# Peptides against a protein of PDB entry 5EIB, part 342

Target 1, 366 residues: chain A of PDB entry 5EIB
Amino acid sequence: VDLEPGTMDSVRSGPFGQIFRPDNFVFGQSGAGNNWAKGHYTEGAELVDSVLDVVRKESESCDCLQGFQLTHSLGGGTGSGMGTLLISKIREEYPDRIMNTFSVMPSPKVSDTVVEPYNATLSVHQLVENTDETYCIDNEALYDICFRTLKLTTPTYGDLNHLVSATMSGVTTCLRFPGQLNADLRKLAVNMVPFPRLHFFMPGFAPLTSRGSQQYRALTVPELTQQMFDSKNMMAACDPRHGRYLTVAAIFRGRMSMKEVDEQMLNVQNKNSSYFVEWIPNNVKTAVCDIPPRGLKMSATFIGNSTAIQELFKRISEQFTAMFRRKAFLHWYTGEGMDEMEFTEAESNMNDLVSEYQQYQDATAD
Target 2, 366 residues: chain A of PDB entry 5EIB as posed
Amino acid sequence: VDLEPGTMDSVRSGPFGQIFRPDNFVFGQSGAGNNWAKGHYTEGAELVDSVLDVVRKESESCDCLQGFQLTHSLGGGTGSGMGTLLISKIREEYPDRIMNTFSVMPSPKVSDTVVEPYNATLSVHQLVENTDETYSIDNEALYDICFRTLKLTTPTYGDLNHLVSATMSGVTTCLRFPGQLNADLRKLAVNMVPFPRLHFFMPGFAPLTSRGSQQYRALTVPELTQQMFDSKNMMAACDPRHGRYLTVAAIFRGRMSMKEVDEQMLNVQNKNSSYFVEWIPNNVKTAVCDIPPRGLKMSATFIGNSTAIQELFKRISEQFTAMFRRKAFLHWYTGEGMDEMEFTEAESNMNDLVSEYQQYQDATAD

## One batch from the design tools (peptide; made by RFdiffusion4, then SolubleMPNN)

Design b2_p29_7_s4 (from b2_p29_7, 13 letters changed)
Fold by OpenDDE base, seed 4:
Structure b2_p29_7_s4 (fold): chain B 366 residues (1-366), chain A 29 residues (1-29)
Amino acid sequence: as target 1 above (366 residues)
Amino acid sequence: SREERARARQEREAARIAELLAARAAARA
């Protein structure tokens, strides 16, 4: 789905364009112009019913509908505005289904779009209420990985999207292969989300490899485990050492010893015990899938529900506040029918979320 | 509750969208 036709043409003409049904390509003509309000209230609102018709048709074809997975950006107008509208509409029609998102967080390091903090804040306000699970994929973290770790002098969207795809493949492993822990979206939510509003995940992947690097260093289970918990491997620009893990899932892929995985996972938990909350028992879950990713002998994917994610929201909030105090570009949103109150409500709800994370970070076992 | 807040938001957004779509349709006529 897009409010611009060019994206759909690029997907259709791409190497995997034929895997999608032609009738499932829904697109507009005008775009959102990086404006959340155009995505949510005007251009996106005119298109959303045609998307819902496709969603209904595909949902009816499912033997067992678990829920929905949305991949979207929070910096743009379509992914942010129309994406959150679509989430709201789907949630209304399917209130008992899991809403899962891969939400790409904006960064000034990656994009010069000045209104991204508005789009992100307005989107987070929606995601807090209408999603059950949100993977925070932070363009700042992706850029830093590409530049610092992968030694790419000029990271491209292609380089960032490679990391996104590896992460998405990793976190969905348990959903795609039988006999795994968290084999459905609901079980994942039960294991990962102790509090309904605190459903924003810090994903991570090991090994980090650039696109076109054929020489995958054979990693051991200890090396994978160590890298998976390293802040440099996190796809969100947060340091886990500045917070506490509420819950963790580790997904290993490839042929390896379950015993060795369990031993290394125990060792890393013990070594990092100060970075876990003590009042959530058995808050680390481990899965092993014998099927490795393409081109790798083994990998590890990390899903962390950490109070350190507040660093990401604080960054967005600071950028939002700096613009909103000046009423910079606000007329672009109000001209599409938004009220300034919606900005204040979104800012407040995101700040409340930060406060909730801090409260649970500071909580001790009684 | 979270569900009540979500429902109240959905209702407000649906109403606002309906108004805006009606206004856009009127402006194109």
Scores: peptide ipSAE 0.369, ipTM 0.885, DockQ to the pose 0.760
Fold by OpenDDE base, seed 5:
Structure b2_p29_7_s4 (fold): chain B 366 residues (1-366), chain A 29 residues (1-29)
Amino acid sequence: as target 1 above (366 residues)
Amino acid sequence: SREERARARQEREAARIAELLAARAAARA
C-alpha cells in the first residue's frame, strides 16, 4: 500500500515483486508529502476502504487467521498516517486478532524530513492503543550499526534495509518453521508482553560483521550469544544497561547443540542478572531452528522487551516538544483537518508510556 | 481501560474522517 504510485512500481519491478498478487497493490495518486494528517485524515482516508477490502479478502482465504503484520515507517506520511489508520480500522473489525507491526523509527542522521517527530509521535500514540506487538526498528541504531560495526563510510537506505530484512527474517523464524517456541503471534504476545501497553520490542541480530572481517570470524554459540546481548547489536538506539528486561526471546538458527545454547543463555542471564526484572519468572525464552539463514552457518535473533526502550521515546518526545512549542509546520497538519489537541494528547500518551516503563524498571519483587 | 481509550479514539477519528471526507466530496462537486 502506498499513497504514491511510483513506490508500488518499484516494488512490482523488484526481485520479489511477483510474489505479491497484482490485485493486492493498492495505491493513491497524490502522496502524503511526509504529512501524517494527509495519511490519516485526507488522502489516506479516501484510500483505506479499498485496502480493507483486500484485507478482508485475504483474511477470508486464511485457514487459521492469527492476526496481521504491518511494516511501516513512522517518519513518513503514508506509513505513519495511513498505516495507523489502517491499524485502527483492522483492530475495529478484527478485535480478537493479533496486531503486529514492524515500525521504523525516524532519525535525523538518516533523514532531513523536519516533521518526522510529529509523524512518529502521532503514530506511537496510535500504536500504544491499537497494536499488540511492535518491533521498534530504529534508523538511528541501523545507521550506527552500518557506520560503526559494518564499517560503511556512507550508509544508504539499501544498507539499512538489509539490516531490517535480516531482523524481520529472524523474528519471524518461529512463525515460519514448525515445532518452534512462539509458533504463533498470540503465543509470542503471551510470552513477550506482560503488560498490554508495554509491547514495544528491541530487536537484535547476530552476527553483525564488516565485510573485511567476515572471512576471519568463526561463528560460535558463545560469540552469537555475547553479540546478541551487546547494546551495539540492538536495532533500537537504546542501551539495555540503562533499563531492565521484562522479557526476552532468543532465536538461534543453524546446526548447533541445544545444550550449548541453553548453557550460554543461562550464562548471559547470570552475567547480566541486574538488567532483568526479578519478579517475572521464566522471562527468557530460547528457540533453536536447525535451518540457518541464507549465507550464514548460524545466527541468533534477539527480541527484548526492555524498559530501556524509553530512551527511544524520550528522543522522539524531545524533538517533538521542541517543534510543537514553536508551532513549527503545525499549519500543514491543521490544514488537513487535525486539531492541536491531538498533538497534545499524543505527546501526553507517549510520556505516560515512558513513565510506565520507568515504573516497572524501578519495581522490586515484594 | 486500554480498550475503552482505543474505542473512544476510534469513534472520534471516525467522526472526524467522515466530516473531512464529506467536505472534500462537497468541494469536488
Scores: peptide ipSAE 0.372, ipTM 0.888, DockQ to the pose 0.789
Fold by OpenDDE base, seed 3:
Structure b2_p29_7_s4 (fold): chain B 366 residues (1-366), chain A 29 residues (1-29)
Amino acid sequence: as target 1 above (366 residues)
Amino acid sequence: SREERARARQEREAARIAELLAARAAARA
């Protein structure tokens, strides 16, 4: 789905374009112009019913519909505005189904779009209320991984999207292969989300290795476990050491000893015990799938629900506040039918979310 | 509750969207 036709042509002409049904390509003509309000209230609102018709058709074809997975950006107008409208409409029609998102967070290091803080804040306000699980994929973190870890001098969107794809493949492994922990979206939510509003995850993927070093790297369970818990390996731009994990899931792929995985997972928890809340028992879940990802002998995917994610929201909030106090570009949103109160409500809800994370970070066992 | 807040938001947004779409349709006519 896009408000621009050219995106659909790029997907259709891509190496996997033929796996999608032609009738499932829904697109507009005018675009959102990086404006959340165009995505949510005007251009996107005119298109959303056509998307919902496709969603209904595909949902009716499911033997057992677990929920929905949306991939979108929060910096643009379409992914943010229309994406959150679509989430709201799907949630209304399917209130008993899981809403899962892969939400790409904007960063000034990657994009020059000045209104990204507005689009992101307005989107987070929607995601807090209407999603059950949100993987926070931060373009800043992806860029830093590409530059520092992968040794790419000039990271491209292709390089960033490769990390996203690896992560998405990793976190969905348990959904795609039978007999695993978190075999459905609801079980994942139960294991990962102790508090309904605190459903924003830090994903990570291992191994991350530069092209020049790939041939020299041994892939072992200890190395995967160590890298997976490294702050530099997080796909969200926050440091887990500045917060506490509420819950963690680790998904290993490849032929490995379950005993060795359990030993290494216990060791990493013990080593990092100060970075876990003590009042949530058994808050680390591990899955092992014998089928490795393509091109790797083994991998590990990390899902962290950490109070450190507040650093990401604080960054967005600070940028938002600096713009909103000046009413910078506000007329672009109000001209599409938004009220200034919606901005204030969104800011307030995001600040409340930050406060909630901080509260649970500071909480001790009674 | 979270569910009550979500419903109330959905209702407000739906009403707003309906108004905006009606205005856009009237401007094209």
Scores: peptide ipSAE 0.368, ipTM 0.885, DockQ to the pose 0.781
Fold by OpenDDE base, seed 1:
Structure b2_p29_7_s4 (fold): chain B 366 residues (1-366), chain A 29 residues (1-29)
Amino acid sequence: as target 1 above (366 residues)
Amino acid sequence: SREERARARQEREAARIAELLAARAAARA
């Protein structure tokens, strides 16, 4: 789905374009112009019913519909505005189904789009209320991984998207292969989301290896485990050491000893015990799939629900506030019929979310 | 006008979203 035809044409002409049904390509002509209001209330609102028709059709073809997975950006107008409108409408029609998102967070390091903080804040407001699970994929973290860890001098969207794809493949492993932990979206939510509003995840992937060192690196379970819990491997730009994990899931892939995985997972928890809440029992879950990802002997994917994720929201909030106080570009949104109140409500809800994370970070087992 | 139609649409969708958010908040509480 896109409000621009060119994106859809690129997907269709791409190496995997033929795996999608032609009728499932829903697109507009005008785009959103990086305006959340165009995505949510005008251009997107005109297209959303045609998307819902496709969603209904595909849902009816499912033997057992678990829920929905949306991949979208929060910095743009379509992914943010129309994406959140679509989430709202799907949630209304399918209130008993899980709403999962892969939400790409904007960063000034990656994009020069000045209004991204508005689009992101307005989107987070929707995600807090309308999603059950949100993987926070932060372009800042992806850029830093590409530059620092992968030693890419000039990271491209292709390089960032490679990390996204590896992570998405990793976190969905349990859904795609039988007999795994978190084998359905609801079970994932039960294990990962102790509080309904605190459903934003820090994903991570291992191994992350530069092209120059890839040939020399032996992949071991200890190395995967260590890298997976390293702050530098988090695909959300926050340091887990500045917060506490509410819940964690680790998904190992490849031929490895379950015993060794369990030992290493126990060791890393013990070493990092100060960074876990003590009042949520059994808050770390581990899965092992014997099928490695393509091109790797083994991998590990991390899913963290950490109070440190408030750093990501604080970054967005600071950028938002700096613009909103000046009413910078606000006329682009009000011209689409938005009220300034919607901005204030979105800011407030995001700040409340930050406060909730902080409250649970400071909570002790009495 | 196009702007009046856009505003009326936005108000309707905003109201609908607000109701949904309120219902979810109430279900969590």
Scores: peptide ipSAE 0.143, ipTM 0.624, DockQ to the pose 0.120; fails the geometry check

Design b2_p29_8_s1 (from b2_p29_8, 17 letters changed)
Fold by OpenDDE base, seed 2:
Structure b2_p29_8_s1 (fold): chain B 366 residues (1-366), chain A 29 residues (1-29)
Amino acid sequence: as target 1 above (366 residues)
Amino acid sequence: SEAERRERYKKSLERHEKLIEERKKKKAE
């Protein structure tokens, strides 16, 4: 789905365009112009019924519908505005199904779009209420990984999207292969989300190696485990050491000893015990899949529900507040039918979310 | 409170639905 035809034509004409049904390409003509309000209230609202018709058709063809997965950007107008409209409408029609998102967070290091803080804040307000599970993929973290870890001098969107694809492949491993932990979206939610509003995940992927170092690096379970828990390896721009893990899932792929995985996972928990909440028993889950990713002998994917994710929301909130106090570009949103009150409501809900994470960070076992 | 947040969100959705309906009416005219 897109409000611009060019993106859809590129996908259709691409090497994987034939994987998708032609009728499942739904697109507009006018675009969102990086405006959440155009995506949510105007251009997106005109297209949403056509998207819902396709969603219904595909849902009816499922033998067992677990839920929905949306991949979208929160910085743009289409992914943020229309994406959250679509989530809302799907939630209304399928209230008992899981809503999962891969939400790409904007960064000033990657995009020059001035209104990204508005689009992100308005989107997070919707995601807090209408999603069950949200993977926070932060363009700032992706850029820093590309530059610092992968030693790319000038990271491209292609480089960032490669990390996103690897992460998405990793976190969906248990859904794609039978007999795994968290084999369905609902089990994942039960294991990862102890509090309904605190459903924002920090993903990570290992191994991440520079091209120059790949030849010299052994892929071992200890190295994967260490890298997976490294703050520099997180796909969200927050430091886990500044918070506490509520829950963690680790997904190992490749031929390895389950015993060695369990030993290394126990060791990393014990070494980092101060960064876990003590009042959630068995809050670390480990899965092993014998099938490695393409081109790797082994990998590990991390899913963290950490109170440190508040750093990401604080960054967005600070940028939002600095623009909103100046009423910068508000007329572009109000002209599409938005009320200024919706900005205040979204800001308030994000600040409430930050406060909730802080409360659970400071909570001790009674 | 969580109840107050849910009420704010519900009011936002109601406003949104009204705006969509009003726009659909204007296009049908």
Scores: peptide ipSAE 0.139, ipTM 0.740, DockQ to the pose 0.830
Fold by OpenDDE base, seed 3:
Structure b2_p29_8_s1 (fold): chain B 366 residues (1-366), chain A 29 residues (1-29)
Amino acid sequence: as target 1 above (366 residues)
Amino acid sequence: SEAERRERYKKSLERHEKLIEERKKKKAE
């Protein structure tokens, strides 16, 4: 789904364009112009009914509908505005189904779009209320991984999207293969989300290796485990050492010893015990799938629910506040029928979320 | 409270639906 037709043509012409049904390509003509309000109130609101018709049709064809997965950018008007409108409308129609998102956070290092903090803040406000699980994929963290770890001198959107794709494949592994931990979206939510509003995840993927070093790197369970818990490997721009993990899931793929995985997972928890909350029992879950990802002998995917994610929201909130105090570009949003009060409500809800994470970070076992 | 937040959200949705309906009426005229 897009408000711009050119994106759909790129997907159709791509190597995998034929895997999608032609009738499931819904697109507009006018775009959102990086304006959340165009996505949410006007251009996106005119298109959303057509998307919902497709969603209904596909949902009716499911033998067992678990829920929905959305991939979107929070910086752009379509992914942020129309995406959150779609989430809202799906949640209204399917209140008992899981809503899962892969939400790409904007960064000034990747985009010069001035209004991204508005789009992100307004989106996060919707995600707090209408999603059960949100993977926070930060363009800043992806850029830093590409530059520092992958040794790419000039990271491209293609390089960033490769990391996103690897992560998405990793976190969905348990959903695609029978007999695994978190075999459905609801079980994942139960294991990962101890508090309903605190459903924002820090993802990570291993191995991440530069092309020049790939031939020399041993793929071992210890190396995967070490990299997966490394702060530099997080795909959200926050340091897990500045917070505490509420819950963690690790998904290993490939032929490996379950015993070795359990030993390494225990070792990494013990080494990082100060970075876990003590009052949530059994808060680390491990899964092993014998089927490796394409082109790798083994991999590990990390899902962290950490109070350190507040650093991401603080960054966005600070940028938002700096613009909103100046009333910069507000007329672009209000001109689409948005109320200025919604900015204040979104800012307040994000600050409340930050405060909630901090409260649980500071909580001790009774 | 969570209940108050949900009520505010519900009112926001009602306002949004009204705006969409008004816009659909204006395009049909």
Scores: peptide ipSAE 0.087, ipTM 0.711, DockQ to the pose 0.615
Fold by OpenDDE base, seed 5:
Structure b2_p29_8_s1 (fold): chain B 366 residues (1-366), chain A 29 residues (1-29)
Amino acid sequence: as target 1 above (366 residues)
Amino acid sequence: SEAERRERYKKSLERHEKLIEERKKKKAE
């Protein structure tokens, strides 16, 4: 789905364009112009009914509908505005189904779009209420991984999207292979989300290796485990050491000893015990899939529900507040029918979320 | 409070629905 036809043509002409049904391509003509209000109230609102018709048709064709997965950018007008409108409408029609998102967070290092803090804040307000699971993929973190870890001098959107793809492949492993931990979206939610509003995940991937070092790197379970818990491997620009893990899932792929995985996972928990909450029993889950990812002998994917995710929301909130106090570009949103009150409501809800994460970070076992 | 937050969100949804309806009316004109 896009409000711009050119994006859809690029997907169709791509190496995997044939995997999608032609009738499932829904697109507009005018675009959102990086305006959340155009995506949510105007241009996107005109297109949403056509998208819902496709969603209904595909849902009816499912033998067992678990829920929905949306991939979107929170910085752009279409992904943020229309994406959150679509989530809201799907939630209304399917209130008992799981809503899962891969939400790409904006970064000033990657985009010059000045209004991204508005789009992100307005989107987070919707995601807090209408999603059950949200993977936070931060363009800030992706850029830093590309630059520092992968040693790319000028990271491109292609390089960032490669990391997004690797992360998405990793976190969906358990859904694609039978007999795994978190084999369905609801089971994932039960294991990962102890409190309904605290459903924002910090994903991570290992191995991350520069092209020049790939040939010299041994891939071992200890190295994967260590790298997976390293803050430098997190796809969200948060330091786990500044918070506490509520829940963790680790997904190993490749031929490895389950015993060795369990030993290394226990060792990393013990070494980092101060960064876990003690009052949630069995809060670390481990899965091993014998099928490695393409081009790797083994990998590990991390899913963390950490109170450190508040750093991401604080960053967005600070940028939002600095713009909103100046009333910068507000007329672009109000001209689409938005009230200034909606900005204040979104800011308030995101600040409430930050406060909730902080409360659980400071909570001790009674 | 959570109740106040839910009420704010509900009002936001009501405003959104109204805007969609108003736009549908203008396009039919």
Scores: peptide ipSAE 0.114, ipTM 0.728, DockQ to the pose 0.895
Fold by OpenDDE base, seed 4:
Structure b2_p29_8_s1 (fold): chain B 366 residues (1-366), chain A 29 residues (1-29)
Amino acid sequence: as target 1 above (366 residues)
Amino acid sequence: SEAERRERYKKSLERHEKLIEERKKKKAE
């Protein structure tokens, strides 16, 4: 789904365009112009019924509908505004189904779009209330990984999207291969989300290796485990050492010893015990899939529910507040029918979320 | 409070619904 036809044509002409049914391509004629309000109330609202018709048709064709997965950007107008409208409408029609999102967080390092903090804040307000699971894919973290770890001098959207694709493939491994941990979306939510509002995940993928170092790197279970828990490997720009893990899932892929995986996972938990909450029992889950990703002998995918994710929301909130206090660009949103109160409510809900994470960070076992 | 948060979210939803309905009316004219 897109409000811009050119993006859909690029997907159709791409190497995988044929995997999608032609009737499942829903697109507008007028883009959102990086405005959440155009995505949510005007251009997106005109297209949403056509998207819902496709969603219904595909849902009826499912033998067992678990839920929905949305991939969207929170910086743009379509992904943020229309994406959150679509989430809301699907949630209203399917209240008992899991809503899972891959939400790309904006960064000034990647985009010069000045209104991204508004789009992100307005989107987070919707995601807090209408999603069950949200993978926070932070463009700032992706850029830093590309630059520092992959040693790319000028990271491109293609380089960032490669990391996104690897992560999405990793976290969906258990859904695609039978007999694994978190084999369904609901089981993932039960294992990862101890509190309904605290459903924002820090993803990570290993191995991440620069092209020049790929030939020299051994792929071992200890190295994968160490890299997966490294703060520099997180695809959200948060340091887990500044917070506490509520829950963790690790998904290993490839032919490896389950015993070695369990030993390394125990060792990393013990080494980092101060960064886990002690009052959530069995809060680390591990899965092993014998089928490696294409082009790798083995990989590990990390999913962390950490109170350190508040650093991401604080960054967005600070940027939002700096613009909103000046009433910068508000006329672009109010001209689409929005009230300034919507901005204040979204900011307040995001600040409440930050406060909730801080509360659980500071909580001790009684 | 949780009650205040829920009330803010409810007001947000009511505004969203109203704006969508107003847009649908304008397009039908």
Scores: peptide ipSAE 0.171, ipTM 0.762, DockQ to the pose 0.835

